# Designs tried in a protein design run: peptides against a protein of PDB entry 6O8C. Part 45

Target 1, 262 residues: chain A of PDB entry 6O8C
Amino acid sequence: VGLRYEKISLPKIHPRYDLDGDASMAKAVTGVVCYACRTASTLLLYQELMRKGVRWLVELVKDDYNETVHKKTEVVITLDFCIRNIEKTVKVYEKLMKVNLEAAELGEISDIHTKLLRLSSSQGTIESSLQDISSRLSPGGLLADTWAHQEGTHPRDRNVEKLQVLLNCITEIYYQFKKDKAERRLAYNEEQIHKFDKQKLYYHATKAMSHFSEECVRKYEAFKDKSEEWMRKMLHLRKQLLSLTNQCFDIEEEVSKYQDYT

## One batch from the design tools (peptide; made by RFdiffusion4, then SolubleMPNN)

Design b1_p12_4_s1 (from b1_p12_4, 4 letters changed)
Fold by OpenDDE base, seed 4:
Structure b1_p12_4_s1 (fold): chain B 262 residues (1-262), chain A 12 residues (1-12)
Amino acid sequence: as target 1 above (262 residues)
Amino acid sequence: SEELAKKALEEY
């Protein structure tokens, strides 16, 4: 779930000297840049929260992996024990047959042995799948979370602070333009200062909006896209782990049916 | 079957 933000644009700045128009324009510019600052802060916070969530999910999936490996190991031990017991039974019955004792159950036991060996073979496939998952989760693997530290915006970039400095400059000019408007007419020197300040306001505003767009929004969108892709892959991997766990339980259940025959 | 196998081993 990505944060929705509104696309903002600077109001049109008229080159004509107009105290009422300039004050209104400056107010609008201040509002837009203020929105950019707040939005940048919100986008940053979202990314920081997502980074925490990513770390949490990685640990969760690692725990799921370890549990699956543990369960697989338990099943292998149980299965191997059952196979060994059946093999001993087969050997005993084979000896009994050599002395002309009826071993009507030998065929059934042999079939059970064959089934258990097939189950044992399937454990090799599970092991291979677990190794693949481990490789993907390893540092430098396809599901590594290194992107979360590289992509997007970070507090160390000081984007919000940079925008705030520009906003402060713009706000100061706005307050001056509000005063100028109240005077209704400025002396020549004050008029020239007003015109220069209007240019400064334009430059600060343009710089702020460019910085917001390029360093905040663009990087955020890139982070969001990578996050969504990575999350999808992680959820898929988690489903694979669950499937492997279920396969282990299924094997354990099948083995339990044959333990009564030993 | 384990009991039968144990009995067979005891007769051995």
Scores: peptide ipSAE 0.006, ipTM 0.415, DockQ to the pose 0.003; fails the geometry check
Fold by OpenDDE base, seed 3:
Structure b1_p12_4_s1 (fold): chain B 262 residues (1-262), chain A 12 residues (1-12)
Amino acid sequence: as target 1 above (262 residues)
Amino acid sequence: SEELAKKALEEY
């Protein structure tokens, strides 16, 4: 889970004036900062896609929850109807038992009634579990998706654009250093400009890499970690819902066996 | 039997 990126570092910048070395260094710096821009864009895209996925998953789990609640309600209605019918039957057989006609059947019906009451108790446990799940999915609950809007990087931060501006400045200096290299020797004024541009290059590169590390990578890693934790919890919750649904089906199947005694 | 049960219920 998550995008893999390589840890990049700026090349060592030598203080010595060297037209060939400075052009090579500037090329390497341009490459590193270009990679940072591309990576920042990719990390942003991933987070935006993940936010869409999170919203989709929340709606899916809410639908699963509603289906489970609906099934539970159906089973409760069926079970309550069956219990009421069995209770009426028990009363009739108790009356007949006073005449010694139906002793064996009364025992069987009484056992069914006891089983149905146990199923009703199990249904109460299912209800409590559904209420817990509902509380976790509710606004402010433990599985709320508010973190997805708060954590990580956003298009509004304009991190990619900020890095691109720095990359443009760096690239311009690189192209100048390529020209300077072709001249083989610079006049005194041009040499001083080259030295100043080398300092500017280093400043822009350091600023770009700091911004990339602190405002892109760090925030992405925090988003990634939180997303992984949240996704694991959501998957577990879906398994719980499936288990509760299956329990409802099991109860319904057991109740269906006793409908003939009404 | 259901018929005996119905008769018993009618007596109530």
Scores: peptide ipSAE 0.006, ipTM 0.386, DockQ to the pose 0.003
Fold by OpenDDE base, seed 2:
Structure b1_p12_4_s1 (fold): chain B 262 residues (1-262), chain A 12 residues (1-12)
Amino acid sequence: as target 1 above (262 residues)
Amino acid sequence: SEELAKKALEEY
């Protein structure tokens, strides 16, 4: 879920010298650039929070992975022990069968042995899956979080501060235009200064909005898209881990049924 | 069963 922001645009700047219109325009420009500053700050904060969330999720999934590996190892040990015991039992029964003992029990134990060997073979698939997951979580893997440090905007970019400087310049001109409006008429020199300041205001405003769009919004959207893609992959991986864990539990439960025969 | 295996080992 990304932050919703309103698409903002600069008001139309009329070339005509009009003290009332220019003051109103300057007020509107100030408002727009102020909104851009606040939005840029919010977008930055969101990205920083998301980066923290990404790091947290990586650690969580690594913990889940380690738990799954541990469980798999436990099951392998238990299964191998059970197989060895059943193999010993099979050998004993084969010897006893030569002395007229019941063939039915040997058949059952042999079937159990076959089932256990099948379960053992499934461990190879689980191991391969865990190795794949490990490779994806490893540095440079498909689920590496390096993108979170590269994509988007960062505090070090000082985008908010840069916008704030421009906003300050615009605000200063706005306050001057309020004063100019109150005078109702300016002397020729003051009128020329007003016209020059109007050009400066336009320049600062355009620069602010370009910076906001290109360096804040665009990069944020790229970060958002990348984060959504990465998050989907991580959630899928977590589901895979859960599936592998469940397979280990299922194997353990099945093996437990045969422990009475060992 | 471990008991059957033990008995068979004892007879060996």
Scores: peptide ipSAE 0.006, ipTM 0.407, DockQ to the pose 0.003
Fold by OpenDDE base, seed 1:
Structure b1_p12_4_s1 (fold): chain B 262 residues (1-262), chain A 12 residues (1-12)
Amino acid sequence: as target 1 above (262 residues)
Amino acid sequence: SEELAKKALEEY
């Protein structure tokens, strides 16, 4: 999971004045910084897509939670209704037994009542589990998505635009160095300008690569790590919700066996 | 059985 990018480094810049060497060096620097710009743009796009995915998954899991709560509530109502009906039946049979009727049926109904009360107790455990899940999904909970807005890089940081400005300056110097190479030899004043431009090239290139590494790559890696951790926790939570839903269905099925006695 | 039980409950 995540984008793979190649580790890039600036070529060695030689202090010696050499029109052919300087043009070749400037070409290589332009290529490296151009790659940094493209990579920064791709990393930003990936993070924006992941933020959309995170928001989508949060809403999906909230829907799953609400469905589970609804199913649990339905089963509780059905179970409570069944318990109340069985309790009424038990009271009737207890009265009839005083008149020497139906002792064996009273025992069976009492056993059903005991089983239903056990099922009701298990619903209390499901409720506690749902409350825990709700607390984790709530704002400020352990599964909150606030990290997705805090971590990584954003379009508002204008990192790609900042790198592009530096690339434009570098590219301009590269084109001048191509012209200087074609002249084969420069006059004294033009030679001094070339030397100053070489220093400017170094400055812009170093600034671009520092910005790329510290502001684009490092923050992207932190975002990636947080997203992977959060995604694993969310998928686990979704499995827990499915398990709770299945437990509700199992209880409903068991209750249906005793509805004929009510 | 439920109707018999209801009648028995009404008589008591």
Scores: peptide ipSAE 0.007, ipTM 0.404, DockQ to the pose 0.003; fails the geometry check

Design b1_p12_4_s2 (from b1_p12_4 with E3K T5A F12Y)
Fold by OpenDDE base, seed 3:
Structure b1_p12_4_s2 (fold): chain B 262 residues (1-262), chain A 12 residues (1-12)
Amino acid sequence: as target 1 above (262 residues)
Amino acid sequence: SEKLAEEALEEY
């Protein structure tokens, strides 16, 4: 159900010049942007792992499909062979009926033939269902994994690196504000630099939080929602394949009951 | 570092 993360916000920045307050604010801003960097990295890792999982699941379901098709083919061959043998048997009994010797047995064999033909008709429905599944798994199909490559964030976007650069700038200002606090009082020129750096800090922090929200969180949520929908559909498809496999086994079992009449 | 941060964000 995806990664849970806490909603983060920047602390309020007071316009007043206060060396103690500004150092504390800068520390808090550094903490928030650090959390954004770590969260962005974690969200990226999650998406990369999910993409691997999606590819793995697609291959698994394709293997399940191929096994089901193989089983269906085996059952069709067996069923067709049984039908042909029963038809030969019916012809033999029809010849014997000219002498009125085997009327009861002919009725039983004819009923078996009718049942086998019904089973053959059900195989046509299984084939149509398998073709539908194949179309959904094909390139451009409803269950294609192209969305996993398009949605979300990617290592090539360098979102974590971009946030880290902003964090480095913020951290540098924080360390300067810690030194300024230790001085207790600044000269006029140093005070003006401090005020300017406070504006830079806020600017970098705002850019970092905007980038995190718009380019990391929003895209991650879109990826998560699409992945959940796709996974639900894939689970349903696997259940459908299992049902078709079981139907093939049921037909095989029914056919085996009539092999002694051939 | 500031120039790199601005350049990195302007690409988006």
Scores: peptide ipSAE 0.027, ipTM 0.703, DockQ to the pose 0.037
Fold by OpenDDE base, seed 2:
Structure b1_p12_4_s2 (fold): chain B 262 residues (1-262), chain A 12 residues (1-12)
Amino acid sequence: as target 1 above (262 residues)
Amino acid sequence: SEKLAEEALEEY
């Protein structure tokens, strides 16, 4: 999971004045920083899309939770109704047993009652599990999505724009070095300007690469790692909800077998 | 790296 990007590095900058070499170096630097700008933009876009995905998944899981709670509630109502009816039936049969009616039927109904009570006890476990899930999904819970707003890079950081400014400065110097190369020889003053611009190019390039590495790549990797961890936990929680839902259906099915006795 | 730089410049 995540975007693959190539680890980029600046070409070696030779201190020697060489119009051909300096133009070639400047071209290479421009290309590297251009790649950094594009990569930074792509990494930002990925994070923004992931943040949307995170929000979507949170809402989806909340809906799943609510559906599970609803189903659990329905099952509890049905189960409680069945228990009450069976208890009434047991009381009637106990009275009839005093008049020598069949003990076998009372035994069967009593067994059903015991089974229903066991099913009812399992509802407590389901409720506890739902409460745990609710706590995890709640604000400040283990699965809170606050990290998605804190980690990584954001459009407000203007990292791409900052890199673009540096790229523009570098590109300008590159175009000048291309012209200088075409002249083949520079006057003394022009040579000094060229040397000074070469230092500026190095400064801008270094600043761009540092910014890219520290403010774009590093933060992206932190966001990516956090997103992967969170996603794994959310998917696990969703599986837990599904399991609880299935348990509710299983209980409902089991209770339905005894409705004919009520 | 040089090829990447050239490709990046062509797209710019």
Scores: peptide ipSAE 0.036, ipTM 0.682, DockQ to the pose 0.716; fails the geometry check
Fold by OpenDDE base, seed 1:
Structure b1_p12_4_s2 (fold): chain B 262 residues (1-262), chain A 12 residues (1-12)
Amino acid sequence: as target 1 above (262 residues)
Amino acid sequence: SEKLAEEALEEY
């Protein structure tokens, strides 16, 4: 998961004055910095899309949690109702036994009561698990999405625009070097200007590549790594919620077997 | 059965 990009590096800039070589070098530098601009834009877009995906997944898992809590509550109400009815039945049969009736039925009903109480105890464990999940999903919890706003690059950083300004400066020098090449030989003053522009080209190119590597690539990789880790944890949590829901259905099915005795 | 149980509980 994630965008693959090619590792880029600046061509070697020779100190020697050579109109043909300098034009070729400037063309290559322009190409590299142009690639950096496009890549930075793509990396930014990817992060913005991932942030939307993270928000969507958080809401989805919250909905799954609420559904599980609702199902658990339904089962608890049904179970408690069944327990109360069985307890009333036990009391009636205990009174009847004092008059020598129905000893075998009392034993069976008492066993059902014991089984229902065990099921009720298991619901307490489900409740504790749901509370743990809720704490993890809460603001400041281990699965909070605050990292998605802190990590990586943002449109407000204007990294692509900063790189584009440097690319424009580099491109202007490249076009001048193409003209200089066409002249074959420059006058002394124009030769000095060409040498100064070559130094400016180097400065802008180095600044662009440093900014691209440190502010765009490095921060993107940190965001990517955190997003992958968080996504795995969220998917695991969703599986836990499904397991808890299934446990509630299993308890409901078991309780339904004893409803004929109430 | 529930109604009979309720009636039996009211008699005591």
Scores: peptide ipSAE 0.000, ipTM 0.391, DockQ to the pose 0.003
Fold by OpenDDE base, seed 4:
Structure b1_p12_4_s2 (fold): chain B 262 residues (1-262), chain A 12 residues (1-12)
Amino acid sequence: as target 1 above (262 residues)
Amino acid sequence: SEKLAEEALEEY
């Protein structure tokens, strides 16, 4: 998910003095830089919203993790209790077997015990997987959200405000060029001022577009790319947690079949 | 206004 924006470029600034052309050019430049300001603002807003979404998702996945750990713990307790009861039963039947009693039932109970021990062994694998997930979610882990605070643009950078200042300067020159156009002909001194203002407009415009490209667009794209990568990894991790939870439920269901023998 | 524009960009 990312915002689409149009690639913008400054119109060609003709070096020739032309009041009609210069007014038209200044209008076009104003439009382009205005678009840059609006786009920068939108890109900033998107990133701020994404940062909120990232924080939300981290908390959600942490909750999923804690629920999985809790469920795993419950299953372990139940399984261990069942194993202990079966082991007591096995010991009783072993004593009875020594006097040639109940030998046929001992085989069945022993088989159940073996199955329960296998289920208990699988819990060790689940625990290891949960530990790996915890490590990945920990501060400094592979799925840490520190990138969301480092990458992209931030309100504190004041990129929109900086662009707005340049836009204001450009707009002022545009309005002057509109007046100059209306005069049809300028006196020599006014013509020189117009030429100087045209140079200033060019410098402000190029500075604005450079700032927009380098400090807004480039950083946004980097943030977007990292966000997409991180999001994919987080969603995969969440699926892993769900799988582990389901494994715990499957074990619990299997244990329930043997509770009548305890 | 021009100085402010320059200063605003230099403070970055």
Scores: peptide ipSAE 0.028, ipTM 0.708, DockQ to the pose 0.038

Design b1_p12_4_s3 (from b1_p12_4, 5 letters changed)
Fold by OpenDDE base, seed 3:
Structure b1_p12_4_s3 (fold): chain B 262 residues (1-262), chain A 12 residues (1-12)
Amino acid sequence: as target 1 above (262 residues)
Amino acid sequence: SKELAEQALKEY
């Protein structure tokens, strides 16, 4: 899970004036900062897609929850109806037993009643589990998606645009250094400009890499880690909902076996 | 037996 990116570092900048070396260094720096811009854009896109995925998954799990609650409600109605009918039947057989007619059947009906009461107790456990799940999905719950809006990088931060401005400045200096290299020798004033531009290049590059590391990569890693943890918890919750749904079906199947006695 | 039980319930 997550995008893999390579850890990039700036090349070593030699203080010595060297037109060939400085052009080569400027090319390498341009490449590194260009990679940082592309990576920052990709990391931003990933996070935006993940935020959409998180919202989608929340709605999916809410739908699963509502379906489980609906099924549970159906089973409760059926079970309560069956219990009421069995209780009426037990009362009838108790009256008939006073006349010694139906002793064996009363024992069977009483056993069914006991089984239905056990199923009713199981429904209480399912209800408690559904309430726990609902609390976790509620606003401010442990599985709220508020983190997805807070963590990571956002388009509003304009990190890619800020890096692109620095890249443009670096690229301009690189193209000048390529021209300087072609001249083989500069006049004194042009040499001083070249030395100042080399310092500017280093400043812009360092600023770009610091911004990339602190404002893009670090925040992305925090978002990634939190997303992985949240996704694991959501998948576990979906499994719990499926288990509860299956328990409702099992209870419904057991109740259906006793409908003929009513 | 259910019909007999229902009849017995009507008599009481």
Scores: peptide ipSAE 0.016, ipTM 0.460, DockQ to the pose 0.003
Fold by OpenDDE base, seed 1:
Structure b1_p12_4_s3 (fold): chain B 262 residues (1-262), chain A 12 residues (1-12)
Amino acid sequence: as target 1 above (262 residues)
Amino acid sequence: SKELAEQALKEY
């Protein structure tokens, strides 16, 4: 998971004045910084798409949680109703036994009552598990998505635009060096300008690559790592919710077997 | 049987 990008480095800049070499070097620098601009834009787009995906997954898991809570509540109501009906039946049979009737049926109903009370106890464990899940999904919980807004790069940082400005300056110098190469030999003043522009090219290129590495790549990698960790935890949580839902269905099925006695 | 039991409970 994540975008793969190639590790880029600036070409060596030779201090020697050479019109052919300097034009070739400037072309290579322009290519490297152009790649950095495109890569920074792609990394930003990826992070923005991932932030949308994170928000979508949070809402999906909240819906799954609410459905599980609803199902649990339904089963608790059904179970409590069944327990109350069995308890009434037990009291009736206890009165009838005092008049010499139906000892065998009382034993069976009492056993059903005991089984239903055990099922009711298991619902308490499900409730505790749902409360734990709710706490983890809540604002400030371990599965909060606040990291997605804090980590990585954002459009407001204007990193791509900053790199593009530096690329424009570099490209302008490259085009001048291409003209200088065509002249084959420069006058003294034009030679001094060329040497100064070569220093400016180096400065802009170094600034661009530093900004790309520190502000774009490093922050992207931190965002990627956090997103992968969070995604694994969310998928595990979703599996836990499914397990709790299945436990509710199992209890409902078991209760349905005893509804004929109520 | 439940209706008979409920009737018996009402008579007591």
Scores: peptide ipSAE 0.017, ipTM 0.468, DockQ to the pose 0.003; fails the geometry check
Fold by OpenDDE base, seed 2:
Structure b1_p12_4_s3 (fold): chain B 262 residues (1-262), chain A 12 residues (1-12)
Amino acid sequence: as target 1 above (262 residues)
Amino acid sequence: SKELAEQALKEY
């Protein structure tokens, strides 16, 4: 879920010299650029929090992976032990069968041996799946978090600070236009300064909104899209790990049924 | 059954 922000636009700037209109316009511009600054700050904060969340999730999934590998190893050891014991038992019964002992027990033990060998073969598939997961989690893998450090906006970009500087310039002009409005009429030189400041205000406002759109919003949206894609892949991988863990438990449970025969 | 089989093998 990304942050919702309102699409903001600059008010129409009328070319006509109008002290009341210019003060009102400057107020509106100040409000819009102020909103852009706050929004840029919020978008940055969101991305920084998401980067922390990404790192946390990577470590969590690595822990889940290690636990699954550990469980798989435990099951392999147990299974190999059971197979070796059953193979010894089969050899004993084969010798006893030559002396007219019950063929029925040998059949059952042989069936158990066959089942254990099938379970052992499934371990190869689990191992291959774990190796795939490991490769995806490895540096340069499909689930590498390098994008989180590259995409989006960063505190080092100083986007909020850059916008704040422009906002300060705009705010100063707005306060001057409030004074100019209070005077109701300006001398020729003051009127020319007012007109020049109106051009500066437009320049600063346009620069602020361009910077906000291109360097804050666009990069945020790219980060958001990449984060959603990555998160979906990570959640899928976590489900795969859970499935592999469950398969290990299922094998362990099945092997436990045959431990009484060894 | 395994203990019985091992005992039987020891007696042989």
Scores: peptide ipSAE 0.012, ipTM 0.477, DockQ to the pose 0.003
Fold by OpenDDE base, seed 4:
Structure b1_p12_4_s3 (fold): chain B 262 residues (1-262), chain A 12 residues (1-12)
Amino acid sequence: as target 1 above (262 residues)
Amino acid sequence: SKELAEQALKEY
């Protein structure tokens, strides 16, 4: 879920000296750059919130991993215990057969033993899968969250503050142009100042919009794209962990059926 | 069955 923002552009700045037109233009420019400042702030806040969410999700998935490892370990212990008990039973029946005692149950117990050994072999596959997941979650792994600290915009970049400085300069010129408009006609010197201020306004506005586009919007979009990709991979990994957990429960259930025969 | 087998082994 990304923030939607409107694509903004500067109004056309006419080179002709016109007090009414220049005041209207300056007002529009002020509005556009003000929107850029607010948008930049919102985009920054979104990224900071997403970084918190990323950290939270990493810890959640690590907890899910640890729970899965724990469950796997419990199942292995239970399974190994069951196997050892069945093996003892098989040895007893084999001895009884040597003394011509009927052991009609030996075939059934042997089949159970074979099934338990197959379940034990599947635990090796689960272990390998858990190791792969651990590797992916490790520092420097494919699912490391280092990108969240590198990509996008950060408070330390001071992008909002830089835009605010430019906005302040533009706003000051706008207020002057509003006064100039009220005078209806300026003296020659004041007219020259107005023309110079119009150039300054243009430079500040273009600088603000360039900075907004290149340092705020572009970096935000890159962060958003990486966030979406990473999130998809993390959710997939979480589904894999859930599948492994379910496999452990399935094995535990199967083992429980044979515990009554020991 | 295991208890029976263990008893049979003790008689042995």
Scores: peptide ipSAE 0.012, ipTM 0.474, DockQ to the pose 0.003; fails the geometry check

